# Peptides against a protein of PDB entry 2Q3Z: the designs that were tried, part 60

Target 1, 272 residues: chain A of PDB entry 2Q3Z
Amino acid sequence: YVLTQQGFIYQGSAKFIKNIPWNFGQFEDGILDICLILLDVNPKFLKNAGRDCSRRSSPVYVGRVVSGMVNCNDDQGVLLGRWDNNYGDGVSPMSWIGSVDILRRWKNHGCQRVKYGQCWVFAAVACTVLRCLGIPTRVVTNYNSAHDQNSNLLIEYFRNEFGEIQGDKSEMIWNFHCWVESWMTRPDLQPGYEGWQALDPTPQEKSEGTYCCGPVPVRAIKEGDLSTKYDAPFVFAEVNADVVDWIQQDDGSVHKSINRSLIVGLKISTKS
Target 2, 254 residues: chain A of PDB entry 2Q3Z as posed
Amino acid sequence: YVLTQQGFIYQGSAKFIKNIPWNFGQFQDGILDICLILLDVNPKFLKNAGRDCSRRSSPVYVGRVGSGMVNCNDDQGVLLGRWDNNYGDGVSPMSWIGSVDILRRWKNHGCQRVKYGQCWVFAAVACTVLRCLGIPTRVVTNYNSAHDSNLLIEYFRNSEMIWNFHCWVESWMTRPDLQPGYEGWQALDPTPQEKSEGTYCCGPVPVRAIKEGDLSTKYDAPFVFAEVNADVVDWIQKSINRSLIVGLKISTKS

## One batch from the design tools (peptide; made by RFdiffusion4, then SolubleMPNN)

Design b2_p13_6_s2 (from b2_p13_6 with R2L E3Q S13L)
Fold by OpenDDE base, seed 1:
Formats: sequence, C-alpha cells, structure tokens
Structure b2_p13_6_s2 (fold): chain B 272 residues (1-272), chain A 13 residues (1-13)
Amino acid sequence: as target 1 above (272 residues)
Amino acid sequence: SLQQYPIGSEPPL
C-alpha cells in the first residue's frame, strides 16, 4: 500500500466491471517534492505555516488536507473536475494513465489546476500523494455510488402520477465512484476506530467550508456510527443510501415509495 | 476507460 507504484483502478458498472492500469509513481523523480509543494500551498499553511507544519505528524490532519488539495476547489489544488464530455480545452479524464504526469503538469504550470479529472483521477492522485507521505493508501471503487446532497441518507426522485422522473435530478447515483482508504490510528476518536479511513478528494460536498471529505473510519460506516468525524453521514450515504420516489398524485398529494430496484453501494477495495 | 455518469441516464458518447 506504500511500496506499490503500479496498480489497477476499477471502473464501469456493477454489471460490467472493468479496470484500467494506473501508474501511481510515488517514487518517481521529483514526485515527493511535488507532494511537499502541495502541502506548502494549502490554505492552512498560508494562514499559519508553523501551526500547519506542527500538525503534519498527524495522518488525520494530512489526509484531510490532501483530500482538499487534490481538487482545485477553494484553493491552489491539483485537478479540475468535469463530467460533460467537453474536454477540448484540456486533457480528457479518460486519457490519464498515471498520477505522475498530472502532478508534474500541476507543479510545472505554477500550481495551476490541471484540466480535467473525474473520480478515479482524483482518487489516484490522492493515493499517490498519501503514499508519498508514508500513509498506506488504496483506491476504492463503489458501484451505484450515491451522492446525498441534503444529508438525509436518501436519494430522492420526484415523479409524476405516471411514475416518470420530473425535473433535474439534484441527487444522483453514479455508475461508479472512486475514493481512497488510508490506514491510520484515530487518537481523536474513541478506541476501536483505527484502521482503514475513507477519504474522498472528488469535490462533491463541502466539509467545514472546504471541498474535502474524511477521514472517516470504515468501521464507523459499517456500524452506522454517523456521529464519527469526519463526514460519516455523507460517506455512509455513498454506500448505503435508500432510494425514495416522491410520486405526485392527481389530487396534489404526494406518495412516498421506496425504490427497491435501485440498490446503492457495491464497494470494491483494491490491493493497489 | 469509461467515464462516470448518473445511472438512469444514457451514457455519454
């Protein structure tokens, strides 16, 4: 989890699982230096360098910083996300074969955001950075991954009387989503939450005002302990959200229906 | 590689 430089990332759908090879390249020339630059341009360092540096011994702190800095939202982060199939002014997310070129481009262009990434690109870059910093990390793929926007642990669809989905889908289920899991102790939590921690560098929701997510103990998600910092409800929903249809009736009433055909969450953890 | 898309929508070309 620290020493492997090449691996596979799972993509596709639950019914059609695919993988791509990925070069994490954490030991390639200059990559560690770029990871250190990433830390030195983070908002917390710029605000108070001494305080930031004093906290870099904590993988909890560093993991949270990295999850925020891999995306370019709110800071001088690495990647700009895009999902609309219009990538002509950059590099298609599907074109990347490793983290090294992305990190080098970011650094060589004065820490300007690299265009473009999607979830596996964000996750893979975060994995590289965390491994460089000595944190055991793996990429995780979750098929049928929910994005809960209102923190109610539901994916909600509004439907007409004929069962047709109405309006823009505010909440969604991705065919797949990738994030990382990092191994660390959690001295900031009650005993028993050491081990794998979920971190999500894809800019989905703000956590404490920044597009970052985690670390949250995988155990807490499995046990349904939503009080556990950080971002337990959001990560829980990614893998466990129920799908609800709000069906408007002819009389103007709304009927709540549980959608059992859409099953959220099929998580695959990788070795590399 | 395949890009992400919301399920229930058509995959982008």
Scores: peptide ipSAE 0.445, ipTM 0.883, DockQ to the pose 0.468
Fold by OpenDDE base, seed 5:
Structure b2_p13_6_s2 (fold): chain B 272 residues (1-272), chain A 13 residues (1-13)
Amino acid sequence: as target 1 above (272 residues)
Amino acid sequence: SLQQYPIGSEPPL
């Protein structure tokens, strides 16, 4: 998980699983230096360098910083996300074959955001950075991945009497989503939450005012312990949200229906 | 394409 520089990232859909080769390149020349620059431009360092540096021995702290800094939201982070298939003013997310070029571009352009990424690009860059920093990390793909925006553990659709979804979907299920899991102790939690921790660098929701997510124990998600920091409800919903249809009738009545045809979550963890 | 899209939407060409 630290030594492997090449791997595969899973994409596609639950029915049509695909993978791409990816060069993480954590040991390539200058990559460690770029990872250190990433730490040195983070908002916490800029606010109080001494305090930030004193906390860099904590993989919990570093993981959370990296989760925030891989995206360019709120800071001088690495990647700008885009999903509208209009990538002409940058690099298509589908064109990347490794983390190294992305990190080098970011650094070489004065820590300006790289255009563009989607979930697997964010995850892969985070994986590279965390591995560079000595944190065992793997990319995870979740098919039918929910994005809960209101923290109710549901994906809610409003439908007309014909079952057609009305308006812009406030919540959604992705065909797939990628994040990372990092191995670390959790001295900040009760015993037994050491091991794999989920971290999500894709800017989806704010955590403590910043677009970052985790670390949260994979065990806590599995056991449904949503009280554990960080962001347990959000990560839980990604893999376990129930889908609810609110069916509005012509008379203004609303019927709640559990949608059992949309099954959230099929998580695949990489083995190396 | 291998890009992300919401379930129920067609992948962008």
Scores: peptide ipSAE 0.446, ipTM 0.886, DockQ to the pose 0.467
Fold by OpenDDE base, seed 4:
Structure b2_p13_6_s2 (fold): chain B 272 residues (1-272), chain A 13 residues (1-13)
Amino acid sequence: as target 1 above (272 residues)
Amino acid sequence: SLQQYPIGSEPPL
């Protein structure tokens, strides 16, 4: 999880699992230097360099910084996300074959955001950076991955009397989503939460005002301890949200239906 | 394609 430079990232859907090869390239020339630049341009460093540097021995702190800095939201981060199939002014997320080119482009263009990424690109770049910084990290794919926007642990669909989805469709489930898990101690938590920590660099929801997510103990998610920092409810919902259909009738009545056919979450942890 | 899409939607071409 630190030494492997080549790996696979799982994609597709729960019924049609696919993978792509990925070059993490954490030991390629200049990549460590770029990772250090990433730390030196983070908002916390810019606010107080001495304090930021003093915290870099903490993988909890560094992991959270990296999750925020891999996306360009709210900072000079690495990647701009895009999902609308309009990639003509950049590189299609599907075109990337490794983290190295992305990181080099970012640095070589004055830390200008690279266009474009989707979840596996964010996750893979984060994996590279964290590995460079000596944090054991793996990419995780979750099929039928929920994006809970209101922190209620539900994905809610609004439907008309014919069962057609209405509204803005903001609450949704991805065919797949990728994030990373990093191995670290959690001295900031009660004993027993050392081990794999989920970190999500894809800009989905803000955590403490920044598009970042985690670290949160995988154990806490498994055990349903949603009080653990950071972002336990969000990560829990990604893998465990219940799906509810709200069916409106012509008379204005609303029927609540639990969607038992749509199972959120099928997590695959990579070995590379 | 192998890009992300909301389930229940058509994958982008």
Scores: peptide ipSAE 0.446, ipTM 0.886, DockQ to the pose 0.477
Fold by OpenDDE base, seed 2:
Structure b2_p13_6_s2 (fold): chain B 272 residues (1-272), chain A 13 residues (1-13)
Amino acid sequence: as target 1 above (272 residues)
Amino acid sequence: SLQQYPIGSEPPL
């Protein structure tokens, strides 16, 4: 989890699981220096360098910083996400074979955002950075992964009388989503929450005003303890949300229907 | 392709 430089990332769908090889490359030349630059350009360092540096001994603090800095939202972060198939002014997310080229491009272009990433690219870069900083980390894939936008633990679809989805799909279920789990103690929580912590560097929702997510104990998610910091309800919903259809009738009434055909969550943790 | 897409949408080519 800290020494392995090559691994696999799971992709595809729940019915058609696939994987790609990935070079994490955390020990390749110059990668540690780039990870340190990433820390030195983070908003917390720029605001108060002494305070930021004093907290870098905490994997909880560093994990949260890295989850925010791997995406370029809100800061001088590494990757710009894009999902609309228009990648001509950059590199297609599907073209990346490792984290090293991404990190080198970011640094070599003056910490300008690299175009483009999707979830596994964000997760893989975060995994590289965290491993480089000595935090045991693995990439995880969740099939049928929910994106809850209003913190109600539901994915809600509005449908017309014919069952057709109406309006912009704000809430959605991804075919798959990737994030990372990092091993750390949680002295900031009640005893028993040490171990694997979920961190999500894909810019999905803001946490405390920044596009970042976690760390949250995997145990807390399994036990349904949504009070634990950070972002337990969001991560819980990714793997456990219920799906609700709101069906408009001709008379203007709305019928609530629980969609039992859309089952959220099938998580695979990697062994490397 | 192996990119992400919302369930219920067509997979990108």
Scores: peptide ipSAE 0.442, ipTM 0.884, DockQ to the pose 0.487

Design b2_p13_6_s3 (from b2_p13_6 with R2L E3Q S13E)
Fold by OpenDDE base, seed 4:
Order: structure tokens, then C-alpha cells, then sequence
Structure b2_p13_6_s3 (fold): chain B 272 residues (1-272), chain A 13 residues (1-13)
């Protein structure tokens, strides 16, 4: 999880699992230096360099910083996300074959955000950075991955009397979503939460005002301990959200229906 | 393509 420079990232859908090869390249020339630059341009360093540097021995702290800095939201981060199939002014997320080119582009252009990424690109870059910093990390793919926007652990669809989905479709389920899991101790938590920690660098929801997510113990998610920092409810919902259909009738009445056909969450942890 | 899309929507291309 630290030494492997090449691996596979799972994509597609739950019914049609696909994968792509990916060059993480954490040991390629200059990549470690770029990772250190990433730390040196993070908002916490800019605010108080001494304090930031003093905390870099903590994988919890570093993991959270990296999750925020891999995306360009709120800072001089690496990647700009885009999902609307309009990538003409940059590089299509589907074109990337490794993290090295992305990181080099970012650094070589004065830490200007690289266009564009989607979840697996964010995850892969985060994986590279964390591995460079000595944190064992793997990419995780979750099929039927929920994006809970209102922290109620539900994905809610609004439907008309004909069953057609209405509204902005703000809450949704991705065909797949990728994030990373990093191995670390959690001295900031009660005993027993050491091990794999979920970190999500894709800008989905803000955590304490910044587009970052985690680290949260995988164990906490599995056991349903949503009080554990960081961002346990959000990560929990990604893999466990229930789906509810709100069906509006012509008379204005609304019927609540639990959607049992749509199963949220099918997580695959990579071995490389 | 293998890009992300909301389930229930048409996959982009």
C-alpha cells in the first residue's frame, strides 16, 4: 500500500464492474517534492506555518489536509471536478492514466488547478500523495454510492403520480464513487479505531467549512458510530443510505415509499 | 464512457 506504484481502479456500475490501470507513481522523480509543496500551500500553513508543520507528524492531520488539497475548492488545490461532459478547455477525466502527470502539471503551472477530475482521479491523486508521505493508502470504489446532501442518511426522490422523478434531483446516487482508505492510528479517538480510515478528496460536501472529508474509521462506519470524527454521517450514508420515494398524488397528497429495489453501497477495496 | 453519472440517468455517451 506504500510500495506499489501501479494498480487498478474499479469503475462502471454494480452490474458491470470495470477497471482501469493507474500509475500512482509515488516514487517517480519530483513527486515527493510536489507533495511537500501541496502541504506548503495549504490554508493552514498559510495561516500559521509553525503550527501546520508541527502537526505534519500526525497522519490524521495530514490526511485531512490532503483530502482538502487534492481538490481545488477553497484553496490552491490540485484538481477541478467536472461531470457535465464538457471538458474541451482541459483534459477529460477519462483521459488520465496516472497521478504523476496531474501533479506535475499542477506544480509546473504555479499550483494552478488542473482540469479536470472525477472521483477516481481525485482518489488516485490523494492515494499518490498520501503514499508519498508514508501513509499506507488504497483506493476504494463504492457502487451505487449515495450523496446525502442534508445529513439525514436518506436519499430522497420526489415523484409525480406517474412515478416520474421530479425536482432538481439534488440528492442522488452515483453509479460509482471512489475515495481512499489510509492506515493510521487515531489517538484523537477512543481506543479501537486504529486501522483503515476513509478519506474523500472529491468535493461533495463541506466539512468544517472546507471541501474535505475524513479521516473516519472504517470500523466506525461499519458499527454505525456516527459520532466519530470526521464526517461519519456523510461517509456512512455513501454506503448505507436508505432510499425513499415521495410520491405526490393529483389531490396534493404525498405518499412515502421505501425503495427496496435500490441498494446503496457495494464497496470494493483495492489490493494495489 | 466510464465516467460518473447519477443512476437513473442516461450515461454520458
Amino acid sequence: as target 1 above (272 residues)
Amino acid sequence: SLQQYPIGSEPPE
Scores: peptide ipSAE 0.441, ipTM 0.897, DockQ to the pose 0.493
Fold by OpenDDE base, seed 2:
Structure b2_p13_6_s3 (fold): chain B 272 residues (1-272), chain A 13 residues (1-13)
Amino acid sequence: as target 1 above (272 residues)
Amino acid sequence: SLQQYPIGSEPPE
């Protein structure tokens, strides 16, 4: 989880699980230096360098910073996400084979955001950075991963009388989603929440005003303790959300239907 | 391709 530089990332769908090899490369030349630059350009450092540096001994603090800085939202972060198949002005997310090239490109272009990433790219880069900083980290894949936008632990679809989805489809279920889990103690929480912590660097929802997510104890998610910082409800919903269809009838009435065919969540943790 | 897509949408090539 710290020493391994090569691994696999799971992709595809629940019915058709695939994987790709990935070079995390946390010990390749210059990568640690780039990770330190990442910390030195984060908004908290720019606001108060002394305070930021004093907190870098906390893997909780560093993990949260990294989750925010791996994406370029809100800051001089590493990657710009894109999902619309228009990648001609950059590199296709599917073209990356490791974190090293991404990090080097970011640094070599003056910390300009690298185009483009999707979830596994974000997760993999975060994994590299966290490992560089001595935090045991692994990439995880969740199939049928929910994106809850209104914190109600539901994925809600609006449908017409024919069952066709209407509206912007803001809430959704991904075929798969990747994030990372990092091993750390949680002195900021009640006893018992040490261990694997979920962190999500893909810009999905803002946490305390920044596109970041976690750390949240995996145990808290398993036990349904949604009060546990950070972002327990969001991460919980990714793996446990219920799906509801709001069906509009021709007479204008709306019928609520529980969708039992869409099962959210099938999480796979990597072995290294 | 193996990129992300919303469930219910056509998988991109």
Scores: peptide ipSAE 0.438, ipTM 0.895, DockQ to the pose 0.488
Fold by OpenDDE base, seed 1:
Structure b2_p13_6_s3 (fold): chain B 272 residues (1-272), chain A 13 residues (1-13)
Amino acid sequence: as target 1 above (272 residues)
Amino acid sequence: SLQQYPIGSEPPE
């Protein structure tokens, strides 16, 4: 999880699982230096360099910084996300074959955001950076991955009396979503939460004012302990959210119906 | 394509 430079990332759908080869390239020339630049341009360093540097011995702190810096939201981060199939003014997310080119482009263009990424690109770059920094990390794919926007652990659809979904879907289930898991101790938590920690660099929701997510113990998610920092409810919902249909009736009443046809969460952890 | 899309939407080409 630190030494391997090539691996596979799982994509597609739950019914049609696919994978692509990916070059993480954490030991390629100049990549470590770029990772250090990433740390040195993060908002916390710019605000107080001494404090930031003093905290870099903590994989919890570093993981959270990297989660925020892999996306360009709120900072001079690496990647700009795009999902609308209009990639002509940049590089299609599907064109990337490794993290090295992305990181080099970012650095060589004065830390200007790279266009474009989607979840697996964000996750893969985060994986590269974290591995460079000595943190064991793997890419994780979750099929039927929920994006809970209002922190109620539900994916809610509004439907008319005919069962048709109304309006824009604020909450959604992705065919797949990727993030990373990093191995670390959690001295900031109660005993027993050491091990794999989920980190999500794809900008989905703000955590403490920044588009970042985690680290949160995988164990906490499995046990349903949503009180653990960071962002346990959001990550829990990605893999465990229930789907609810709010059906408007002719009389104006609304009926709540549990949608059992949409099953959230099928997580696959990679070996590389 | 292998890009992300919301479930319930048509997969993009």
Scores: peptide ipSAE 0.442, ipTM 0.895, DockQ to the pose 0.492
Fold by OpenDDE base, seed 5:
Structure b2_p13_6_s3 (fold): chain B 272 residues (1-272), chain A 13 residues (1-13)
Amino acid sequence: as target 1 above (272 residues)
Amino acid sequence: SLQQYPIGSEPPE
């Protein structure tokens, strides 16, 4: 989880699982230095360098910083996400074969955001950075991954009388989503939450005002302890959200229906 | 393509 530089990232769909080879390259020349630069340009460092540096011994703190800095939202982070299939002014997310080129481009262009990434690119870069910093980390793929936007642990669709989804989907389920899990102790939590912690660098929702996510104990998610910091409800919803259809009738009545055909969550953890 | 897309949408080419 720290020493492996080559791996696979799972993509596709639950029915058609695919994988791509990925070069994490955490030990390649200059990569550690780039990771340190990433820490030195984070908003917390810029606000109070001494305080930030004093907290870098905590993998919990560092993990949260990295999850925020891998995306360029709210800061001088590494990657700009794009999902509209228009990548002509950058590099297609599907073109990347490793983290090293991305990190080098970011540094070499004065810490300007790299165009473009999607979930697995964000996750892979985060994995590289965390491994560089000595934190055991693996990429995780979740098929039928929910994005809960209103923190109610539901994916809600509005449908007409014919079952057709109406309007812009405020909430959605991805065919797949990737994030990382890092191994760390959690002295900030009650005993028993040491181990794998979920971190999500893809900018989906803000946590404490920043596009970051985690760390949250995988155990907490498994056991349904949604009070556990950080961002347990959001991560829980990614893998466990229920789908609800609100069916609107012509008379203005609305009927609630549980959609059992859309099953959220099929998580695959990579064994490095 | 292996890109992300919302369930129920056609995969982008």
Scores: peptide ipSAE 0.437, ipTM 0.895, DockQ to the pose 0.481

Design b2_p13_7_s1 (from b2_p13_7, 6 letters changed)
Fold by OpenDDE base, seed 2:
Structure b2_p13_7_s1 (fold): chain B 272 residues (1-272), chain A 13 residues (1-13)
Amino acid sequence: as target 1 above (272 residues)
Amino acid sequence: EPTDLQLPIGVPP
């Protein structure tokens, strides 16, 4: 989880699982230096360098910083996400074969955001950075992954009496979603939450004002302890949200239907 | 036509 530079990332769908090879390249020349630059341009360092540096011995702190800095939202982060299939002014997310080129491009262009990434690209870059910094990390894929936007652990759709979806359809379920899990102790939590911690660098929701997610103990998610920092409800929803259809009748009445046709969450943890 | 891109899943009616 630290030494492996080559691996696989799972993609596709729950019914048709695919994988791609990925070069994490954490030991390639200059990559560690780029990771250090990433830390030195993070908002917390710019605000108070001494405080930021004093906390870099904490994998919890560093993991959270990396989660935020892998995406370019809110800061001089590495990647710009795009999902509309219009990638002509950059590089298609599918074109990347490793983290090294992405990180080098970011650094060589003055820490300008690299176009473009999707979930596995974000996760893979985060994995590289965390491994560079000595934190055991693996990429995780979750099929039928929910994006809960209002922290109610539900994916809600509104429909008219004819079954037509109404509204902006802001909440969604991904065919797959990738994030990382990092091994660390959690001295900031009650005993028993050491081990794998979920971190999600894909900019989905803000956490404490920044597009970042985690670290949250995988154990907490498994046990349903949603009070555990960071972002337990969001990560829990990714793997275990309920889907609710609200049917609005012509008379204004609403009917609730739990959709059981689609099961949220099928997590696969990589071994590399 | 098949893509390996991350795609939103629509809930079937």
Scores: peptide ipSAE 0.268, ipTM 0.811, DockQ to the pose 0.430
Fold by OpenDDE base, seed 3:
Structure b2_p13_7_s1 (fold): chain B 272 residues (1-272), chain A 13 residues (1-13)
Amino acid sequence: as target 1 above (272 residues)
Amino acid sequence: EPTDLQLPIGVPP
């Protein structure tokens, strides 16, 4: 999980699982230096360098910083996400074959955001960075992955009396979503939450004002402990959300219906 | 049907 530079990332759908080869390249020349630059341009360092540096011995702290810095939202982060199939002014997310080119481009252009990434690109870059920093990390793929925006553990669709979706589909389910899991102790939590921690670098929701997510113990998610920092409800929803249809009738009444055709969550962890 | 792009469920590739 630290030494392997070549791997696979799972994509596609739950019914049609695909994988692509990926060069994480954490030991390639200059990559560690770029990872250190990433730390040195993070908002916490810019605000208080001494405090930031003093906390870099904590994989919990570093993991959270990396999850925020892999995306360019709110900072000088690495990647700009795009999902509308309009990539003409950059590089298609599907064109990347490894993390090295992305990180080098970012650094070589003065830490300017690289266009473009989607979830597996974010996850893969985060995996590279975390491995460079000595944190055992793997990419995880979750099929039918929910994006809960209002922290109620539901994916909600509003429908008219004819079943037609009304308004913007703010909440949604991805065919697949990738994030990372990192191995670390959690001295900041009660005993038993050491081990794999979920981190999500794809900019989906803000955590404490920044587009970052985790670390949260995989065990906490499995056991349904939503009080566990960081971002347990969001990560829990990614793999466990229920889908609800709110059907509005012509008389103004609203009926709640559980959508059993959309089953959230099928997580696959990579093994090296 | 299978796609390598991350898309909302129900959106064609």
Scores: peptide ipSAE 0.363, ipTM 0.843, DockQ to the pose 0.603
Fold by OpenDDE base, seed 5:
Structure b2_p13_7_s1 (fold): chain B 272 residues (1-272), chain A 13 residues (1-13)
Amino acid sequence: as target 1 above (272 residues)
Amino acid sequence: EPTDLQLPIGVPP
């Protein structure tokens, strides 16, 4: 989880799982230096360098910083996400074969955001950075991954009497989503939450004002302890959200249905 | 069916 530089990232769908080879390359020349630059350009460092540096011994702190800095939202982060299949002014997310080229491009262009990434690219870069910083980390793929936008642990669809989806259609489920899990102690929590911690660098929702997510104990998610920091409800929803269909008739009657045909969450953790 | 891209799976039927 720290020493392996090559691995696989799982993609596709729950029914048709596929993988791609990925070069994490955490020990390649200059990568550690780039990771340190990443830390030195984070908003917390820019605000108070001494305080930021004093906290870098905490994998909890560092993990949260990295989660925020792998995406370019809110800061001088590494990657710009794009999901509309228009990648002509950059590199298609599918073209990347490793984290090293991405990190080098970022650094070589003055910490300018790299175009483009999707979830597995964000996760892979985060994995590289965290491993480089000595934090055992693995990429995780979750099929039928929910994106809960209002923290109600539901994916809600609104339909008219004809079954047509209404509203802004903001609630969604990804065919797959990737994030990372890092091994760390949690001295900031009650005993028993040491171990794998979920971190999500894909910019989906803000946490404490920044597009970052975690760390949250995988155990807390498994046991349904949503009070644990950070972002337990969001991560829980990614793997456990219920899908609710609201059907509104023309007469104003409303029916609620929990759709179990689309099961949210099938998590696969990599071995390396 | 298998895709390299992260895509919305749409609305449940």
Scores: peptide ipSAE 0.332, ipTM 0.853, DockQ to the pose 0.496
Fold by OpenDDE base, seed 4:
Structure b2_p13_7_s1 (fold): chain B 272 residues (1-272), chain A 13 residues (1-13)
Amino acid sequence: as target 1 above (272 residues)
Amino acid sequence: EPTDLQLPIGVPP
């Protein structure tokens, strides 16, 4: 989880699981230096360098910073996400084969955001950075991964009487989504929450004003302790959200349709 | 159905 530089990232769908090789390259030349630059350009450092540096011994703090800095939202972060299949002005997310090139491009272009990433790219880069900083980290893939945008632990679809989708269609489920889990103690929490912590560097929702997510104990998610910082409800929803179909009739009545065909969440943790 | 891209799976039937 720290020493392995080459691994696999799972992709595809729940029914068609596949993987790609990935070079994390955390020990390649200059990568650690780039990771330190990443810390030195984070908003918290810019606001108060002394305070930021004093907290870098905390994997909780560092993990949260890295989660935010791997994406370029709100800061001088590494990657710009794009999901519209229009990548002509950059590099297709599918073209990346490792974290090293991404990080080097970022640094060499004055910490300018690299185009483009999707979930596995964000996760992989975060994994590299965290490993560089001595934090045991693995990439996780979750199939049928929910993106809860209104913090209700539900993915809701609205249909008319003819079954046609209505509304803004904001709620959604990814075919797959990747994030990372990092091993750390949680002295900021009650005893028992040491171990794997979920961190999600893909810019999906803001946490305390920044596009970042976690760390949250995997145990807390498993046990349903949604009060546990950070971002337990969101991470919980990724793997456990309920899907609700609403059917609105002409008379204005709304009926709940029970859909048992789709199950949110099938998590695979990597071994390397 | 299998893809290399992260995509919304759409609305359940």
Scores: peptide ipSAE 0.307, ipTM 0.840, DockQ to the pose 0.504

